# Designs tried in a protein design run: peptides against a protein of PDB entry 5Z08. Part 94

Target 1, 168 residues: chain A of PDB entry 5Z08
Amino acid sequence: RQKDEWAKKTSSLMKQLDWFIGEHLGAMLAAEELGGPVVGELMEIDPDDLSAGFNAHGKLKKATSQPDLDRRQRRIDDIWGPQDEQGQAHKRKRGADEALAASAEMRDLIEQLMNKLVEAGGDNSATYVEIPRESAAARFLVRSKVAMFHPNDARRLRLVDFGRDLDD
Target 2, 222 residues: chain B of PDB entry 5Z08
Amino acid sequence: GLPRLIDAIEEASKIPAKRRQTPIKPTIEKLTTHLYTHGASPDSLLRLADLLTLRNHLDQASLAAITRNLYPSSTVSDEVVLRFIGALGHGQLKPTLALQALFLRWLVMVYHLLENPGVLGQVYGVLFDLLDTAAIRPQLCHLLALVTRRKHVRPFRIQAILTLSRQTGGDPNLTGLLRVFKNYYPEIIVGDATKGRASAFKHPDPQWRQHLDEIQQRRSEA

## One batch from the design tools (peptide; made by RFdiffusion4, then SolubleMPNN)

Design b2_p14_3_s2 (from b2_p14_3, 7 letters changed)
Fold by OpenDDE base, seed 4:
Structure b2_p14_3_s2 (fold): chain B 168 residues (1-168), chain C 222 residues (1-222), chain A 14 residues (1-14)
Amino acid sequence: as target 1 above (168 residues)
Amino acid sequence: as target 2 above (222 residues)
Amino acid sequence: MSSIIAEILENLRK
């Protein structure tokens, strides 16, 4: 009974997580990879503030004309700006493709992390997943306190064992 | 007056809530109302700092309410600052991390009223060593952003922030602090961990600022 | 959001 309830709850949560990744998190992670907002802090970013772009200090830059600022601002504007029809389709497609890629990366990463946790049988040293890069997905999991990097190797990521850290 | 309210709360703070003859809540409300209206003098501020930072029988909601209404009517002494700094970190005798975050937020909001802003620079190391404490990191980074001077920007601290930034998945507050460091040493390579957004360290509460300014103005006219 | 994910992942460990 308890195992079945746990399995049902786990299945429900996995579905919710998958939905959340696909509907929300993927796009946000893609935005972060593109130099957009960092995911996981409730930055009440007003959509209007997103359109104005962020300077090297994370402040809304006033419209000063410097061209290199234009690329990052264009990327933010490209993600959040009013889409004209034809340029919209390519930007939407690219944004959708990046969101899909980010979603896939997050799903894969979570799956690997979970699999390693199960395989390790309680050995925390064996729970590390090797990540090819420090992705927005990996960073998000760490910020969310769900995962942690190996102290000496940022290419190794593991799930935080919430069970042990409460007893110590 | 305010001193009498503080006296009553100090006495009540010595007694467990279940053993108090009179509920303290009405007195806390009177205190917070008074603080909101008039602010706290330097002497009252010190007494309140002790009530907030020392272990006593006051409930967390009351402590938080006092902290949220802790408007200085004048300046903030080094002694008051040091009480709050001493209350930071882990320990059974220390305030909760939630309350510590409120203290740090308060220090940010009253930074311009410090009698000696340099006092925070003297305890810079203590503050910096707490950056790994996630619960207080946002406010701590904001305070450090205000306090940081060229003398504090050392290679070992740069490396510590970079390391912690990686370990935290690029905490925006750490990125913000590293940007402050970069203002003193532009050659600091902010690694991939800092490609994310940095905190702008905006004033935590504009309404609180406005009200503080009104209290401070009344003092200047007296 | 982070709390929800943390809760989801915490529940996945149980």
Scores: peptide ipSAE 0.023, ipTM 0.404, DockQ to the pose 0.162; fails the geometry check
Fold by OpenDDE base, seed 3:
Structure b2_p14_3_s2 (fold): chain B 168 residues (1-168), chain C 222 residues (1-222), chain A 14 residues (1-14)
Amino acid sequence: as target 1 above (168 residues)
Amino acid sequence: as target 2 above (222 residues)
Amino acid sequence: MSSIIAEILENLRK
């Protein structure tokens, strides 16, 4: 009975997390990776806003021509094509693709972190996942106080042990 | 004179402490006393920078004592600056993070004596990429606050500071650096990261500054 | 978000 209730609760929470990643968090993380606003409080970023690109200031690109803003934004704009209907469709598609990629990265990272936690058998030193880069996903988890970097190695990430940190 | 003291320390630095025929401490004390009284010439400063930054058999206390008394009697060359910058970060051949923090503090205190202040702007990326290293972050942010120009305030760096500020729970040094960035681009949205306490980046050691000024004045009278 | 992940983690430790 308790195992079945635990399994149901875990399944329900995983579904909620998956929904949240897919519907909200993926787009926000994609915006951050593209140089948009950092996901602070739950700012809903419309996938359509991702398609507009972000200026050097993390704001939605309005037409103002400042040249140094233009190079990273040009790579975004060069990949996102002209503002014709086809260009808007390509921008929307790309924004959706970036959101999907960010969602997949977040899901994979959470899965790895959870697997390492289970495998470690209570040894906190064995719970670290090696991350290839400091992603928006990794940063989000740390900012949310769900994960922490190794004190001496920013390429090592682990889940915060909420059980032990309360007993010390 | 100072060159002979440096010669003796260079030779001693090649030998493990347990194998030295003479204790190095008296020579280090003579060196630090000389540096405190007269400062270091550009040539001596370069040699001392090599002793401080290259792996050798000198103990950490001696290296720290030399760094704390490293008063330039004149200007600081680009070469000296680059020795200290090259010594920053993680690695088995690099100085300890505690010593790196002293080097960054020294660079802050002698910034006005650099022959070419632009040299730090050229290595801005190297400095900026070390902001995640907590042990050196306070001094690193202070140095970056002095060095930052409009050309360095890039979107990816703004985002990196904002991210790191949130990860650190709003480190006052990062908030201070972000305020420097905002001076160049007031439109930067800093969100909650700037609502917190910011470091004012005050001079790290007013007594050291005063003593440096006295050493510098003696050179202008000679 | 943090609450959901924290709750999942707390449940996985049980």
Scores: peptide ipSAE 0.023, ipTM 0.295, DockQ to the pose 0.170; fails the geometry check
Fold by OpenDDE base, seed 2:
Structure b2_p14_3_s2 (fold): chain B 168 residues (1-168), chain C 222 residues (1-222), chain A 14 residues (1-14)
Amino acid sequence: as target 1 above (168 residues)
Amino acid sequence: as target 2 above (222 residues)
Amino acid sequence: MSSIIAEILENLRK
């Protein structure tokens, strides 16, 4: 009975998480991967302010129109720049494809992290997932304090054990 | 006047709230109203810094209210700055991390009024070593962005920020600070740690800034 | 979202 209620509750939560990933988080993660805003940051940073950098006094440099458009600023401008009409449909389709890819990556990562946690049987050293890259998905989980990187290896990610990590 | 209000609060701060004969809240409100209208002189500012940073029986709401109204009418001395810096970190005698964040925010907002901005550069190591404290990191990175000079940008600190940035999933405040470091050493390879969004370190409170400017202007006319 | 993930994790530990 308790196992069945737990299984139902877990299934319901997984469905809610899957919905949230597909409807909201995937697009935001895709935007981050493309050089857009970081998910979960309350800081309204104007992209123009980011491009300007900081002077020696911690003030934003005036965006000097210097053409050394850092590849990132080009990506931001490609995502958020004024939509000339003809490029819009292809950009929207690409954005949708990137959102789907980001959603799939997040789902897969969560699944791997959960599976490792179950398989480890309480051994925290065995709960690490090897990640091929530091993705927006991985960073989001860490910022959300749901996951943590291995202290010495940023390719290893694990779920935070809210039960045991309080006792260490 | 302001000195008498501070005297009353200092005496009340020595006594637990349950043992006070009179509520302190009305006196705190008078103090904050006075500070909002006239600001604090250097002498008053030092006394208030002691009330804010030393362990006493004042409630957190009162301490926060004083900090939010801590408008300097003049300059900010090194001694006042050092009181707030000395209050940072973990410990039973330290203010709460929430209050420490307000102190750091205050230092950012009054940075241009410091008698000697170099004093913060002298305690740079103390500030930098607190970057792992998540509750104060946003304001701490903002302050460090203002304070950082070429002499502070050392290989071990670059590596420390890079490591902490990875461990925090690319905290934008750390990315912002690393960009400040890169301004002094363009050759710094920030790797994947700077692929994320950086904080712009905008002024924390434009209304507070405007009101401070009004208080400072009245002094110049007197 | 963090709360949902945290709740899932808490349930997985039970």
Scores: peptide ipSAE 0.021, ipTM 0.378, DockQ to the pose 0.175; fails the geometry check
Fold by OpenDDE base, seed 1:
Structure b2_p14_3_s2 (fold): chain B 168 residues (1-168), chain C 222 residues (1-222), chain A 14 residues (1-14)
Amino acid sequence: as target 1 above (168 residues)
Amino acid sequence: as target 2 above (222 residues)
Amino acid sequence: MSSIIAEILENLRK
């Protein structure tokens, strides 16, 4: 019973995270990779706040402000894409493609981090994922205090062990 | 004259200091005095750029002294600029990072005398990729601040500056360069990276500028 | 996100 409730809760949280990545975070990460705003620091994003979307400063906006992320992505696309009318359509498509790519990168990174944590069986040294680059996704996780780099190797990233770090 | 002094130094530069029949220091002093008084012609600048940038047996103090007195009497050619740019970065055949910083400082101070300022824009990527080299970063950011145009402000470069700024704890020179980028794209949100102190990129040596202006003025009267 | 991931991590440790 407890395992089933745990599995259901984990599944629900993963769905919420996936939704958040797809609907909000992917576009913001793409914006950062495109030289837009750095996705904000300490997003204590309450799941209820996740539904509200993020403001210009990476702060949770009330639910009505979903249009602002799209507007920012559009602004970034408008800044960096070709100036021609065909260029605007190509810019929008490129921005959407980059948001999808950023979403996929974040999902993959989280999956790798979680898998390594499970595989390590409590050995913190075995929880590191090798990252090919310091991506916006990796930086976001570190800024959010969800992940940390290896102290001697910035190519190694792991999830923060919330159980151990509470005792120190 | 200046050509004969350069000839003597070029020949001496081929020989290790311990094997020279005569000390080169008096000839370097004559050269630097001549440069201070009259400046260097375009032809002399090219020869001096080769002496400064190519591996030879001249000591670092002599190279630094020549660089500090490298007043152009007229314009600075693309060829001279490219010699100094080619000397930047890491490598066994490259000048020391301290000397490279002096070259970048010199390019900043003579930027208005370039025959074609666009030449630096063509090598913008080469300059930009050296921002991780801490020893030359201050002068490099200053030069990039002068050279940067809208075409150079690209997403990947914005991100590179932001990343490097975080890694360096907010280097004021990087913050200054990022402000230059924001002049072309005000909508760039740089977060806390711009809250820090930024370099104003003031002229590195006002006295050197004044003396350069005096040398340049004498040419216009001749 | 940190809260979601923290909750996921807490659940993974149970």
Scores: peptide ipSAE 0.023, ipTM 0.297, DockQ to the pose 0.197; fails the geometry check

Design b2_p14_3_s3 (from b2_p14_3, 7 letters changed)
Fold by OpenDDE base, seed 1:
Structure b2_p14_3_s3 (fold): chain B 168 residues (1-168), chain C 222 residues (1-222), chain A 14 residues (1-14)
Amino acid sequence: as target 1 above (168 residues)
Amino acid sequence: as target 2 above (222 residues)
Amino acid sequence: MRLLLEEILENLRK
C-alpha cells in the first residue's frame, strides 16, 4: 500500500515536472539560449502565470499556459525571425523546435542529477553530473537553488542537498 | 622630418636598450612633439602602427607616449586599423594589455576618420571574443558600441554579454553594450544584473579630440 | 525521490 502510494505520488510529481518543463520552462530556456531574457531574473514572469500551472496542493491546474507559450514563442520569433511571412513561419517552427530542445535538455539534466544522487548512496563526491556546457537549463537550476556547481569545476553540477533523506 | 625620426626609431627598436649607442628617448620626444604639432600622414601612421604592434625593443613608456600622440593628419586606412586589431588579445608576441587598451581608446577617438568604418564590422567577432579580458573591456565595449549594427546583434552574443555581465557583477561597460544591442532589439530584457549603471561611452579625452580637430582643420586649408 | 521531486518542483516554481 505505501509503496503503491509512493509510486503514484512519484509518478504524479514526474508528470507535473514534465508538464512544467514542457509547457512553461522550455520556451523560456530556449529564449535564454537564443540570447533572450534570463529565466527567473529578467522575466517579469507574472508569478501568477507560473503559479497558475499548479494549485496549492501541487495538482496541475489545466494549462491556460498555451497562450503564454505562444506569447513567448512570438517574442522569440519577433527577435530573430525574418520579417517576411515565410520567414515568420520558419521562425515560429524554429522557435518551437528550440523550445522542445530546451525542454528535452532540462528534463535530461534533471534526470541525470537525480540518478547520480541515488547512485551515490550518500557519497557527495559521487553526486556530480558532468555537463558539456553551461546551458540555460544548468544556470536556471543553480539560480533556483536546485543545483550547485562544484567549487573547483564549473563542468560538474549536483543537486542541492535539502537535508532530507531522499529515501522517500 | 617625421620619416627620418621614424627611421631612427625603427633602427633603434631592433637593438636592446643596453646595446644602443645613443639614447632613444630624445628621438621619441622629437617624434611625439612632431606628432602633436603636425599629426601623422597615412604612410607615417602605418609605420608607427607597426612599431607599436610588433614586438621590438622599445620600452613601454615610449610606446605609450607615441600612442597618446598618434594624431592622424588625414584618414586612417584599413591596414592601420587591422594592425591594431591584430595586436589585441593574449600572446607572447602581442603588446601588453595596457598598451592594447590605449590602442582601443585610440580607435574610439579616431573612429570618425576611418577610411572604411566597415572594416571594424568585419572583425566584429574578434573584438567581441575579447570581452572576457577585463583589462581591455572598458575600451573594447566603447569601440563595440560604435561598431555594432543590427547584423552583429545575434542570439549567442546577447547571451554571451548577459552571462559575462552576471559573472562580472554587472560591469557598467557590458550593460552599456547591452543597451546598444537593445536599441536594435528592444525586446532584449536587460536583467536585474543589468539594472545597474550603464556606461554612457563618453569621449575618452575631449582635449585630444579638440587637438585632433585642429590638426585636421590645418590639412583642409592646405 | 518523492521529497526530492517535491523540493525540485517547489524551487523551480519560485
Scores: peptide ipSAE 0.145, ipTM 0.296, DockQ to the pose 0.052
Fold by OpenDDE base, seed 2:
Structure b2_p14_3_s3 (fold): chain B 168 residues (1-168), chain C 222 residues (1-222), chain A 14 residues (1-14)
Amino acid sequence: as target 1 above (168 residues)
Amino acid sequence: as target 2 above (222 residues)
Amino acid sequence: MRLLLEEILENLRK
């Protein structure tokens, strides 16, 4: 009975986390990746706003047609490079796709961090996840004090030890 | 000599550490001692740059030790520079960000020995695009501070650095780079988010500089 | 796991 209640509570917490990432964080993280505001500075970003992109001031640009380059892979120069005139309708879909991609990245990163913690069996040196990039997701986890970088390698991220024995 | 040491390390780098018949550490120590005493020729620098930047089975401590002792005995070619620049950023084949930071620090320390300093100006965009990577940002800003010319100070880059400065809470290295930009365009409005201490971009290692000068002087006397 | 998830959620919501 207690194990079943624990499993149900864990499942409920995972659903709450998934909902929070998908409904609230995804668009904000996507905005940060696109050179928008840092997560926590703006309470709500509409995915449609992501499609318009952000100006150099982190403000919503009017819907100028930037080419469908994987915006998440855009370098600073690509983000702030010269604007080319591509079409409006493809933009809204792009904003939603970026929010979904950001949500997926955050979920995957949290999952990897948790899995590494479990696999490490108490060895703190084995708890690091190798991150392919310094993403908005990774930055957010560090800012929120959920994760920390390895002191010598910022490609390595681990969960913060909250000092409570994770009693099963 | 140095070429034979490099040969041995190149061969060892192809084999996983657990499968090596002989420990590589003694050979690395001989290499670093030789580099400290005599420096590296342009040809040796290119070979060492390949060892440092290409994916191989050398451990991070060995790679870092080689990088810390990578004294040029003469000039640094464009090819050597481009090997290190090509090793920057994210990817499975890229060196660790810690090692990339050492490469950038090295480029800062040997900037005056580049055969063509303009090569860094040609890859300015590649360097600038990596400013969002926190692990390498301090050394990257220092290198960009040396490389930046009027042609590089574009409106989109001014705004990118301002945005990134806000996002980082006013990283002093970004503020330092923005001051370099402002030297070319005094009218650049440094917003309130950039109100803070700027990095002075001092030489990263004065002792390393002194030792480099000693190695360089020996060549001029021969 | 539960306590970890609770702590993660708490810190993400701040």
Scores: peptide ipSAE 0.173, ipTM 0.317, DockQ to the pose 0.041
Fold by OpenDDE base, seed 4:
Formats: sequence, structure tokens, C-alpha cells
Structure b2_p14_3_s3 (fold): chain B 168 residues (1-168), chain C 222 residues (1-222), chain A 14 residues (1-14)
Amino acid sequence: as target 1 above (168 residues)
Amino acid sequence: as target 2 above (222 residues)
Amino acid sequence: MRLLLEEILENLRK
């Protein structure tokens, strides 16, 4: 009985999280990736700087020519760039696709962070997820105080340990 | 109908003004007249939000004219709201700050028609952080005054407004927003910089409101 | 897991 209630509550919370990410957060994260306002912090981030990511000190890194960033930037340019002869319908579809992609990235990142926390068995050093890029999703989790970067490595992200403050 | 007018403007928006075979102004005038008479459906609002927020070859006067006549005939979706929010701030690909101020004014005037007013509460931080942008601050403070709930009134935001109020010499819109905060937390000490005039956040355009109500009533009768 | 999800959701909604 208690296990079933726990499973139901966990499932309900996961559904709420999925809903929140899919219906609200994904669009905001996509807007940030598209050079929109930063979700939760005004960083003077030039759209050109959004592609550069942040260092361990929250400063914009210089745009490293990562090929995957270039593809996203092209998609951004296709959405926000001068409307050449490519139909508005294609831009809407791309915007929706970017929101879906941002939602998927956030879901995957949260899942990885949670899995690492469970696997670490209380070892804080083992709770870090390696992130391939400093995404809007990763930055948002840090701004929301859900996650924190490793002090010496901005490619390593972990969940904030909420458990110690909840047991006291 | 409205969809055909939007189609024509979408096609024209792809072409620089100097390369257009036909002037776009007559089509914009037909669109704005139609919007004034009938309003925009949710689908049309989304299409118009894209025209207003995405970089295209439409002139600022045309974009402003569309925004001033952007009467919803029904509700305003979260997607439409997020298009306007995504267009805020500084950047070469973003609308002008003057147009952004019109978008914020529009959001204030249609706030009661939002399908989910909570969507603005979710982007509260994004909106709040733009308060340093003087050109949009009046409308932004008004929108924040509508959106603010107890959960948004945090010590760091109180301090941020107080600091910005000092830096701006007591902007009446910031003072107005602090008064909204004080309604939730009466213990907020409003420093001497806030002894000045506060904005009352009155409706920006009573005539626009009346006309919107007339458009909305026609929907309830249909 | 539940408390973690609750805290995550609470912080994401702030």
C-alpha cells in the first residue's frame, strides 16, 4: 500500500514536471536559445553571446565554433533572420520544433541529474553530470537553484542537495 | 477575409520595400480596418504575433499600426503571449524598443483575455530583469503590477527595485510597483527615493478597452 | 525521489 501510494505520487509529480517543461518551460528556453530574454536572469547576453555559453564564473565564453552550436544558430537565423522566400509556416514549425527540442533537453538533463544523485549513494563527488554544452536548460537549473556547477569545471553539473535541509 | 490579408502581408514581408511590385500600405490599411471591425481569432493572432515579433521587411509604422489594432475576438493563447515576451530586450533581431513598449501595453490591455494568466507569472523573472531598460519600463511596470503575486515578492527583487529607483531618481513606475509589493508585505521599507509620485497604472487607453468590449460582446451573441 | 521532485518543481516554478 505505501509503496503504491509512493509510486502514484512520484508518477503524479513526474507528470506535473513533464507538463511544466513541455507546456511552459520549453518555450521559454527556446526563446532564450533564440536570443530572447534569459529565463530568470538579465545577463547582458547579446544573441551572439548566447552561442558562446558561460564560464564557471557565469561570464560568457567566447563563441567556440562547435558544429552543433552552428546548426542551432542556423536554425535561430532561419527563425529570426530576414524572412527570405521561406514561408512563415516553416518558421512556426521550426519554432515549435525548437520548443520541443528545448523541452527534451531539459527533461533529459533533469533525468540524468536525478539518476546520478541516486547512483552516487551519498557521494557528492559522484553526483556530477557532464554536460556537452552550457544550454539554456543547464543555466536555468542553476538560476533556479536546482543545480550547481562544479567550482572548477562548468561542464560538470549536479543537483543541489535538498535532502539535508529537509531532514532537519 | 482576414486570413487572405495575412497571407498577402506575409508574402510581402519577405521582400524588401524597394523590391516590392505593389505598395504594402493599402493591404496594411485593409488589415487594420478588418481587425478594428471584427478582431482577430486565436489563429490569426498567432500569425500576426509572428509578423510583429519575427524579423521581416515590414516598416515600423505598419507594425505599430497592426499592434494598435490587435483586438482579440476571443482569448489569447500562451503561445501568442510567449511570442511577445520572446521579442523583448536588446538585439539586432528583436523588434525596436518602441514596438516592444506597444507589445507590453497590448499585454496589459488584453490581460483579462489570457487563456492562462499564470503564463506571465512563470516568466515573471524575465520581465522583472528588463526593468533597467528605460524605454519599456513604464509598460513593463504596469504589466508586472498586474502579474505580481505574493510568491514573486522576494527580498532580492525588493532590493533590486529600491536600487534601480535610486539610480533612476525615483521613477514613478518603479514606485508604483513597490506599492504593489507593499500590498503583499506591508513591512517593506520604501526609502526616501520612493516618497515621490507613484504611477496608478490606469488603463492605457479607455477607448481601446471600450472597443475591445464591443468586439468581445459580438462573440457572446454568436 | 518524491521530495526531490517536489523541490525541483517548486524551484522551477519560482
Scores: peptide ipSAE 0.174, ipTM 0.325, DockQ to the pose 0.123
Fold by OpenDDE base, seed 5:
Structure b2_p14_3_s3 (fold): chain B 168 residues (1-168), chain C 222 residues (1-222), chain A 14 residues (1-14)
Amino acid sequence: as target 1 above (168 residues)
Amino acid sequence: as target 2 above (222 residues)
Amino acid sequence: MRLLLEEILENLRK
């Protein structure tokens, strides 16, 4: 009975986390990855604002045409493409795709961090996840005091020890 | 004349200081005096840019003295600009970061004399990627503040400055650059990163500016 | 797991 209630509460919390990442955090992280404002420094970013793109301070930019350097630069250029109805629909779709990608990255990162913490069995040295890049997701987790970087290796991220047993 | 002084310094730069037959310091002093009095022609500027940016046996004090007296008598070519930009960053073949800071300061002070100011806009990414280098950041932010146009204000660069501003505890030069970006896109939310003191990017050396103006005026009268 | 998720969620919402 008690174990089932704990399982239900854990499932409910996981659903709340998934909702928070998907509905609220994903768009903000996508904005940050696209060079928008840093998550926690902005008011609520509408996914529609992501489609309009962000300027050098993380605010909404007006459309100018420049050539593709990398995938993120392509994202910026496509966000800033021609403002016809078809271009606006493509921008909205792209903004939504970026929010989904950011949500998936955050979800995967949290899952990896949690799994490593469980697998480490109390060995703090084994709790580090290797991250391929410093993402908006990784930075947000550190700013939120959920995660911390290894002191000597910024490619290694772990959950902050909250001083509570994982089984509780 | 100036070409002969440059010839002597170029030859001396190929030889370690301990193996030189004559001290180079008197020739450097003659060069800097000539530059202070007459400035450098475009051709002389290119040769001096090579001496300043390429690895040679000149001492840092001599290189700094030449840079501090590098008054253009005319315009500054794209080629001269690109020599200084190519010398920026980390590497065994690159000048010291202290000398790179002097080059960036020089580019700020002669920006209005560039034959094509757009050349700096073309290498904007190279300049921007060096913002993490603390030793050159003040002058680099000032140069970027002059160079930045709407086309350069991209989301990834906004985020990069915001991230770096947080990591540096709100460097006033980064805050100043963010304000320049905000002029192109007022909707940029800078949050707490702009609540701090921003650099006003004032002219680095008013006396140098005045002396440059005097050299430039002599050319317009000739 | 529950307490960890609670702490994560609480810190993410701050």
Scores: peptide ipSAE 0.187, ipTM 0.325, DockQ to the pose 0.039; fails the geometry check

